Peptides against a protein of PDB entry 4N78. Designs and how they scored, part 173

Target 1, 186 residues: chain A of PDB entry 4N78
Amino acid sequence: HFQVICRLLGYQGIAVVMEELLKVVKSLLQGTILQYVKTLMEVMPKICRLPRHEYGSPGILEFFHHQLKDIVEYAELKTVCFQNLREVGNAILFCLLIEQSLSLEEVCDLLHAAPFQNILPRVHVKEGERLDAKMKRLESKYAPLHLVPLIERLGTPQQIAIAREGDLLTKERLCCGLSMFEVILT
Target 2, 155 residues: chain B of PDB entry 4N78
Amino acid sequence: MAELQMLLEEEIPGGRRALFDSYTNLERVADYCENNYIQSADKQRALEETKAYTTQSLASVAYLINTLANNVLQMLDIQASQLRRMESSINHISQTVDIHKEKVARREIGILTTNKNTSRTHKIIAPANLERPVRYIRKPIDYTILDDIGHGVKW

## One batch from the design tools (peptide; made by RFdiffusion4, then SolubleMPNN)

Design b2_p19_8_s3 (from b2_p19_8, 8 letters changed)
Fold by OpenDDE base, seed 1:
Structure b2_p19_8_s3 (fold): chain B 186 residues (1-186), chain C 155 residues (1-155), chain A 19 residues (1-19)
Amino acid sequence: as target 1 above (186 residues)
Amino acid sequence: as target 2 above (155 residues)
Amino acid sequence: SVLEKTLEETIKKVLEEQK
């Protein structure tokens, strides 16, 4: 599903969606969630000492339940605050999945373009074959597919310019060193 | 353009008129030949004259048809060439627009990206101020990332 | 024009033969 979304939206659509999601997340964090956190901080017990270990796990739990009773019973926290947190979480997950899907699409595009861009796959040389000879054979095999040099030789100046720009755009992908998710986390 | 215009406005219409006139003239020639044959005491001579006129008339019509046909073909070739040029121009514009849109899109999404920190230190780097032009340091595309995904394509 | 010329030449020849 995310792959289809990435294909449908493209870079522009993804950027718009990501920006809007970031705005929503920011709004939720700075608005409702912040207000609830502030309220919770105000009602938080000022002194919460660890009970003696002698009370055992149930006793300790009961102690903390008692100390935090007002917070735990805060109905609005469960209904509104947690819902907003879920929305934030979903937005983050969505961004992550979109980035992953986009990266996969970019990788696929790079792989498909590679034969046309003088990018040769790493050939696993079996023992006994000269790496250089295999590479030369591959280079010779794919040389006619080099699109930009071919167009530079046979094309009009306008076609050459477009081919070069297209080649550059094909090579320059986000997956080659950029992360959106790292920005989203900040 | 001048050649096409000449073909459309002068040569082809002129050829059509010439052909039409030839039709009228052929009828006159036929009438003449018929009358000449009837009135002539030497029927053999009249027949030979009719054959000569017929041959000449047919040759003339054939020439006119051929000329007209060639002009029409030439016109069509010129028009086809013009259409191809227009198509090329449209394609060029379309590609230029697409490239531009893609560049804009990439700039927009690029603002939402940061360089992958190779440094192991998970320092939550505070979001660098939105205004810092992400200098796309064109790092050479390390396609090594493709090595992990490409295992399924047995070449 | 070629047909006209041919016709004219033919008519002239015929008229000359009738004189």
Scores: peptide ipSAE 0.017, ipTM 0.595, DockQ to the pose 0.004; fails the geometry check
Fold by OpenDDE base, seed 2:
Structure b2_p19_8_s3 (fold): chain B 186 residues (1-186), chain C 155 residues (1-155), chain A 19 residues (1-19)
Amino acid sequence: as target 1 above (186 residues)
Amino acid sequence: as target 2 above (155 residues)
Amino acid sequence: SVLEKTLEETIKKVLEEQK
């Protein structure tokens, strides 16, 4: 599903969706969640000491339940605050999954374009084969597919300009050195 | 452009009219030849005249058809060339627009990105001085010193 | 046209023969 979304939206669509999600997350964090956190901090017990280990796990749990009883019983916490936190979490996950899907699409595009852009795969040299000879064979095999040099030789100045720009756009992808998710987390 | 206009407005219509007129003229020539053959005392001469007119008429029609056909072919070639030029122009514009749109889109999404910290696997330069593991010799804590302090079982 | 010229010549010949 995320792959389809990435394909349909493209860079522009993804940017718009991400910007809107960031706005929503910011609004939730600075608004409702902040208010609830402040309220919770006010009602939190000022002194909560770690109970003695002698009470065992059930006793410790009961102790904390008692200390946090007022907070747990706050009905709006479950309905509104937790829902908002879920929304924030879902938004973050959505952004992560979109970025991952986009990266996969970009990698596929780069791989498909590579033979046409003089990008040769790293060849595993079998024992006994000269790396240089194999690379030369690959270069010779793919040389006719180099699109920009071909157009530079046969095309009009306008076609050459378009080909160069297209080549640059094809090579420059986000997955090569950029991350959206890191920006979302800051 | 001027050549195409001349072909469309003058040469091709003119050629079509000429062919139509030739049909009418051929009918008149045929009637003349028939009447001349019937009325002539010298039938052989009349036949030779008919042959001459027939040959001339056929040659004329062939010329008209050939001229018209060539003009039509020329017209089609010019139109085909114009269409190719238009297609090229449209493609160029389309590609330019697409590239521009893509650049704009990339700028927009680029604002939402940061450089991937290539965790340079800093070669953990093993600090040259491997601090010798200080063998913590656990000195056994002699708890017998505490035997005299409290309700401990006197051995 | 070549045909028109031929017709004109033919008509002229016919008219001359009718005289």
Scores: peptide ipSAE 0.015, ipTM 0.614, DockQ to the pose 0.004
Fold by OpenDDE base, seed 3:
Structure b2_p19_8_s3 (fold): chain B 186 residues (1-186), chain C 155 residues (1-155), chain A 19 residues (1-19)
Amino acid sequence: as target 1 above (186 residues)
Amino acid sequence: as target 2 above (155 residues)
Amino acid sequence: SVLEKTLEETIKKVLEEQK
């Protein structure tokens, strides 16, 4: 599903969606969540001693539940704050998944374009075969497919310019060294 | 353009008119031949004359049709060439616009990106010995390395 | 010659049909 979304939206669409999500996240964090966190900090017990291990895990949990009873029973925390946190989490996950899917699509595009851009696949050399000879053979095989040189030879100056720009755009992808998710986390 | 105009305005209409006139003339010739054959005491001579007129008429019509057909074909070829040129121009504009849109889109998404921290660990050991023709073994870009890109592995 | 013969025959037929 995310792959389809990436294909449909393209770079521009993805950018718009991510920008809007960032705005939403920022609004939630700086607004409602921040206010709730501040309020919670004010009502948080100042002295919460670690219960003795003798109470066991259930007893310890009950102890903390009792200490935080007023917080847990705060209805607005459950209904508003946790929902907002969920929304933030979903937005982050969405961005991550979109980035991953986009990267996969970009890699596929690069792989498909490689024969036309003088990018040769890694050749597994069987024992006894010279790597150089095999590589030369591959180069010779794919040489006629090199798009930019072909257009440079046969095309108009305008076509050549477009071909070069297209080639550059094809080669330069986000997956080569850029991360969106890191920006989202900051 | 001048040739196309001449074909459209003069040659093809002229050829059509000539064919129409030829039709009228052929009817007259046929009537003449028929009447001449009926009225002539020398039927053999009348037949020979009819044969001659028929041959001439067929030749003339064939010539007119051929000329007109060639002119029409030429017109179509010129028009096809013009359309191809227009198509080429439109395609060029379209491609230019698409490239521009793509560049804009990439800039927009680029603002939302940061450079991935490439782990500094691989000391590019510049091999000291300059002289060995570094056969640029184009290490095939293993794009499989990119498979792990995006999984948030903080190196 | 074949065309001439065919033409002659056709002309004769047409002329005979018109009588």
Scores: peptide ipSAE 0.015, ipTM 0.593, DockQ to the pose 0.004
Fold by OpenDDE base, seed 4:
Structure b2_p19_8_s3 (fold): chain B 186 residues (1-186), chain C 155 residues (1-155), chain A 19 residues (1-19)
Amino acid sequence: as target 1 above (186 residues)
Amino acid sequence: as target 2 above (155 residues)
Amino acid sequence: SVLEKTLEETIKKVLEEQK
């Protein structure tokens, strides 16, 4: 589903959606969530020490449950906070999945375009073969597929310009070194 | 353009008019030949004359049709060439617009991006005095209190 | 052609608006 969404929206659509999600997240964080956090901080125990490990995991858990009883009860009464947190979480997950899907699409595009852009695959050298000879053979094999040089030779100046720009746009992808998700987390 | 205009405004309409006039003239010639044959004392001569007129008329019509057809074909070729040029121009413009839109889109999304950083692995340092674990007794823990917390988007 | 000129002008306007 996310792949389809990425294909339908394109870079522009994704950017718009991401921007709107960021606005929503910001609004939730600075508004309702902040208010709840402040309220929760007021009811937090002033002194909470780590109990001895001799109580075991159940005893330690019970201790913290007792210490945080008021908070848990408050949270149960104020379920709106959890809904807002879910919305934030969903937005974050959505952004992550969109970025991952977009990256996959970009990688696929790069792989498909590689033969046409003078990007040769990694060569496995068999026993007895010279690397240089194999590379030359591959270069010769893929040389006719180099689109920009071909158009430069056969095309009009206008076509050449379009081909160069298209080639550049094909090569420049976000997956090469950029991340949107890191921006969302900051 | 001047040639196309001449074809559309002069040559083709002129050819059509010529064919129409030819039709009218052929009718007159046919009437003449019929009357001449009936009235002539020399039927053989009249027949030969009719044959001559028929041949001439057919040749004339064939010529007119051929000329008109060639002019129409020429017109269509010119128009086809014009359409091809127009298509080429439209395609070029379309490509230019698409590239521009893509660049704008990439700028927009680029604002939302930062350079990828490699995650640093942090080593957890254990405290020097590890307390000996006391025997753990498993008690069932009810996590139902968390059922309403952390529900994400169903995929 | 008049059509081509009009189209080019329209495209130029659109491109300028997108800047």
Scores: peptide ipSAE 0.005, ipTM 0.628, DockQ to the pose 0.022

Design b2_p19_8_s4 (from b2_p19_8, 9 letters changed)
Fold by OpenDDE base, seed 3:
Structure b2_p19_8_s4 (fold): chain B 186 residues (1-186), chain C 155 residues (1-155), chain A 19 residues (1-19)
Amino acid sequence: as target 1 above (186 residues)
Amino acid sequence: as target 2 above (155 residues)
Amino acid sequence: SILEETLEKTIKEVLEKQK
């Protein structure tokens, strides 16, 4: 599903969706969640020490549950605050999955474009083969497919300019070194 | 352009007129041949003359048709070439626009990106000493401060 | 046109025969 979404939206659509999600997240964090957190901080036990390990995990959990019983039982915390946190979480997950899917699509595009951009595949050298000879053979094989040099030789100045720009746009992808998810988490 | 104009305005219309005129001329030639045959004392000679005129007329018509056809074909070729050039120009503009749109889109998404950093895992350090259990005195919590936040149940 | 030329020749021939 996310792959299809990435294909459908493209860079522009993804940017718009991400911007809107960031606005929503910001609104939730700076609004309702912040107010609840401030209130919770005020009512939090001032002294809450870690119980002894002898209580075991269940006992420790019961201890903290008892300490926070009044807070946990607050209905609005469950209905509003936790819901908003869920929304934020969903937004973050959505962004992560979109970025991952986009990266996969970009990698595929790069792989498909590689023969036309003088990017040679990784060569596995078998026993008895010379790496230099194999590389030379591959270079010779793919040389006729180099699009930009071909257009530079046969095309008009306008075509050459477009080809160069297109080549640059093809090579410059987010997966090469950029992350949206890191920005979202900041 | 000048050649196309000549074809459209002069050569092709001229050729069409020539073919139309040839109809009238052929009729006149036919009438002449008929009358000549009737009036001639030497019927055999008149017949041979008619054959000669017929052959000549057919050759002339064939020439006119061929010339006109070639001119039409030439016109179409020139027009096709012009259309191809126009198509090329349109494609160039279209590609330029698409590239521009893509650049704009990439700038927009680029604002939402940062360089990939390698995540450093840090070890969570647990407190060395377990804190002694302190008896907690439960104090009532007033949640009325939250009544104006959200649409939950008012306490 | 070639046909006009042919016709002209024919007319000339007819006129010559009438002389």
Scores: peptide ipSAE 0.016, ipTM 0.599, DockQ to the pose 0.004
Fold by OpenDDE base, seed 2:
Order: structure tokens, then C-alpha cells, then sequence
Structure b2_p19_8_s4 (fold): chain B 186 residues (1-186), chain C 155 residues (1-155), chain A 19 residues (1-19)
């Protein structure tokens, strides 16, 4: 599903969706969640000492349940605050999954374009073969597929310009060095 | 453009009219030949004249058809060339627009990105000077030195 | 046109013969 979304939206569509999600998250964090956190901080017991280990796990749980009883019983926390937190969480996860899907799509595009852009895969050299000789053979094999040099040789000036720009756009991908998710987390 | 216009407005219509006129003329020639053959006392001469007119008429029609056909072919070639040029222009514009749109889109998404922290796996250069664990050679404390200080109660 | 010339010649010949 995320792959389909990435393909459908493209860079522009993804940017728009991400911007809107960031706005929503910001609004939730600075608005409703902040208000609930402030309220919770006000009602939170100022002195909550760790119960003695002697009470065991059940006793400690009961102690904390008692200390947090007012907070747990606050019905609006479960309905509104947790829902907002879920929304924030879902938004973050959505952004992560979109970025991952986009990265996969970009990698696929790069791989498909590589033979046409003089990007050769690292060849596994079998024992006894010279790496240089194999690389030269590969270069010679794919040399006719180099699109930009081919167009530079055979194309019109306008076609050459378009080919160069297209080549640049094909090479420059987000997955090569950029992350959207890191921006979302900051 | 001037050549195409001449073909469309003058040469091809003119050729079509010429063929139509040729048809009318051929009919007249045929009627003449028939009447001449019937009325002529010298039928052999009349036949030879008919053959001459027939040959001339066929040659003329062939010429007119060939000229018209060539003009039509030329017209089609010019039109095909124009269409190819238009297609090329449209493709160029389309590609330019697509590239521009893509650049805009990339700028828009780019503002939402940061550089991937390539965690340079700093090769933890193992500090060269691995401090040799100073093997604490526990020298056994020889307690025999204390034997001489003991007040041996001689019984 | 060659046909027009031929026709014209033919007509002239016919008119001359009628004459």
C-alpha cells in the first residue's frame, strides 16, 4: 500500500502529505497533549517515593495504582489524550513507512538507470580473474548504453540539454543522502 | 509553406481539372474517329489516324496522372514533415515542463529532508598502546622471616 | 495540355474538311 501511495503521489504529493502531517502533529503536541501533560503534572503526587522492595511486585503495583488512581480514573485521558497520542504515533509511523517505501522506489530507479549512466555494479571476481579485466569488459559491454554520451553525439543541442538535466535528476535521489524522518523527529 | 500552398490551391486542383477536361476531350476524339471511319472512303487511313489519336491521348492521360500523382505525393511528404516537426516541438515542450515540475517537486520535498548521518563507523582505532596488563606477579610473602622473632619458649 | 493541343488540331482539321 505504501509503495502504491509513493508511486501515485510522487515527490510533490509526498511533500504535501508530509507537511500536513507535520502540522497536525505540531498542533496536537502544542495544543491538546501539552494541556493534558500540564494538567497531569498538576495532579501528580509531588512526593512519590519508591516503595520498599519488601512489598514485592504486587504491593508495588498496588502502591502505584493508589498513587496514580486519580490519574487513571481521569476518563478524559483514556478517550481524548490517548487517542491524540495514537494519532501522533500513527503519523510518525506513516512518515517512516512512506520514507522507507520511497527509498525502495528510488533505489529501484537508480538500479534501473545505472546501466545507462555508466554506473557499473561491483563485479564479484572469481579467484584467478583480474578485476581490472572484468571491469573493462563490463565497461565495454555497457558503453553503448550510456545515454547522455550517445545523445551528445547524435542529438540536437536541445536534446542534449534535456538529456543532461534528466540524467542529473535521475542520479539525484533522496535515498543517496537525505532523510525526511530525521527531520520529523526533530 | 509556399510550396504546400501552391500544391493545395493550384497544382492539385489544376491537375484534377485537367484530367476532367481530358475525359471530355477523349470522348470528342472518339466520336470524331468513329465518324471519320464511317464517312471516309479510305478506311485504312482513317484507322491509322485513329491509332495516332489513341496513342497521343493515352500518352497525355498518362502524363496528367503521373503529374497529379507526384504532386499529391509531394503534398503528403510536406505534410508528414510538418507533423513530425510539430511532434518534436510538442515533445520538447512536454519534456521541459516535466523537468521543471520535477525540480519544483524536489525542492519542496528537499526542505523536509536532512542529511543522513552517515555514522562514520569511526574505526575504533584500537589505541596502539594496549597497556600491557602489568602481570601482578604476586611474590609469595615468605613468612619464614617471622620465625626468628618468635620467643620460642624452651620447656 | 497535349490533349488540348491535339483536340484543337483535330477540330481545326474537321472544320477544314467541312469547309
Amino acid sequence: as target 1 above (186 residues)
Amino acid sequence: as target 2 above (155 residues)
Amino acid sequence: SILEETLEKTIKEVLEKQK
Scores: peptide ipSAE 0.016, ipTM 0.600, DockQ to the pose 0.004
Fold by OpenDDE base, seed 4:
Structure b2_p19_8_s4 (fold): chain B 186 residues (1-186), chain C 155 residues (1-155), chain A 19 residues (1-19)
Amino acid sequence: as target 1 above (186 residues)
Amino acid sequence: as target 2 above (155 residues)
Amino acid sequence: SILEETLEKTIKEVLEKQK
């Protein structure tokens, strides 16, 4: 589903959706969530020490549960904060999944375009074959597929310009070194 | 452009008119040949004359049709060439616009991106001295301060 | 057949004269 969404929206559509999601997340974080967090911080126990490890994991858990019982009970009664947190979580997950899907599409595009852009696959050399000879053979095999040089030789100036720009756009992808998700976490 | 205009306005209409006139003339020739054959004492001569007129008429019509057909073909070739040029121009514009839109889109999404950082895994170091638990006296927490919090900000 | 041949010849002659 996310792949279809990525294909349908393209870069522009994805950008718009992500910008809007970021606004929503920011609004939720700076609004209701912040207010709840501030209030919770005011009512938090001032001194909460770690119990002795001798009590074991269950005893430690019970200790903290007891210390936070009133907060947990209140949170269960007031579910608005958790709903907002769920919305934020869903937005984050959505952004992550969109970025992952987009990255997959970009990688596929790069792989498909590689033969036309003088990007040769890594060659596995069998025993007894010279690497240089195999590389030369591979270069010769793919040489006719080099689109930009071909158009530069046979095309009009306008076609050449479009081909160069298209080639550049094909090579430049977000997956090469950029992350949107890191910005969202920030 | 001048050639196409001449074909459309003069040559093809002129050829069509000539062909129509030829049809009318052929009818007259046929009538003449029929009457001449009936009235002539020398039927063989009249027949030969009719054959000659028929051959000439057919040749003329064939010529007119061929000329008209060639002119129409030429017209179509010129029009096809014009359409191809227009198509090429439209395609070029379309591609230019698409590239531009893509660049704009990439800039827009680019502002939402940062360089990928390699996450360094930091080991959590446990504190060496566990502090003794101080007896915590539970004070009732008044949560009424939150009662005013939750009115969805209608944006 | 003779008429067709004669017609074809005549057509060719007429076409050549119009050039």
Scores: peptide ipSAE 0.018, ipTM 0.602, DockQ to the pose 0.005; fails the geometry check
Fold by OpenDDE base, seed 1:
Structure b2_p19_8_s4 (fold): chain B 186 residues (1-186), chain C 155 residues (1-155), chain A 19 residues (1-19)
Amino acid sequence: as target 1 above (186 residues)
Amino acid sequence: as target 2 above (155 residues)
Amino acid sequence: SILEETLEKTIKEVLEKQK
C-alpha cells in the first residue's frame, strides 16, 4: 500500500503529506499533549519516596497507586491525551513507512537505470576468473547502452541537455544520503 | 514552408485544372477522330491517325496524373515531416516541464531531509536552519546497499 | 498542355488535308 502511495504521490505529493503531518504532530505536541503534561506535572506528588522493600511488591504497588491515584483516575488523560498520542504515533509510523517505501522505489529505479548510466554491478568473480577480464567484458557489453554519451553523439543540443538533466535526476536520489525520518524525530 | 505552400496553392490546383482541361480536350480529340474517320476516303489512314492521337492523349493524361500524384505525395510527406517536428517540439516542452516539476518537488522534499549522520554520536542535531541550502553532497552513490536487495536477479 | 498542342496539331493537319 505504501509503495502504491509513493508511486501515486511522487516526490511532490509525499513532501506535501509529510509537511502536513509534521504540522499536525507539532500542533498535537505543543497543544493538547503539552497541556496535559503540564497538568500532570502540577498534580504529581512532589515527594514520592520509594517505600521500604519490606512492604513487598504488592504493598509497594499499592503505595504507588495511592500516591498516583489522581493521575491514574484522570479520565481525560485516558480519553483525549492517549488518543492524541496515538495519532502522533500513527503519524510517525506513517512517515517511516513512506520513507522506507520511497527508498525502495528509488533503489529500484537506480537499479533499472544502472545499465544506461555506466554503472556496472559488482561482479562476483568465481575462483579462477580474472576480475579484469570480466569487468572489461561487461563494460563492452553495456557500452552501447550508455544513454547520455549516445545522445551526446547523435542527439540535438536540446536532447543532450534533457538527457543530462534526466541523468542527473536519476542519479540523485534521497536514499543515497538523505533521511526524512530523522527530521521527523527531531 | 514555401514548398508546401506552392504545392497547396499552385501546383496541386494547377494540376487538377490541367487534368480537367485534358478531359475536355480528350472529348474534342475523340469527336475529331470520329468525324475524320467518317469523312475520310482512306479509312485505314484515318484509323492510324486516330491511334496516334489516342496514344498521345493517353500519354499526356498519364503524365498529368503522375505529376499530380507525385505532388500530392510530396505534400503529404512534407506535412508528415512537419507533424513529426511538432511532435518533437511538444515532447521537448513536456520533458522540460516534467524535469522542472521534478526539480521543484525534489527541493521541497529535500527541505524535509537531513544528511544521514554516519557519525556514531546520536547527537540529535538541531534541525538545520531552514535557510541552509540543502547542499546535496553528491557523494558517490554507493550501490553496495543494493547488493542485499538484488539477490533475486540472477544476472 | 500537351493535349492542347496535340489537338492543335491534329486540327491543323486535318484542315490542311481538307484543303
Scores: peptide ipSAE 0.018, ipTM 0.592, DockQ to the pose 0.004; fails the geometry check

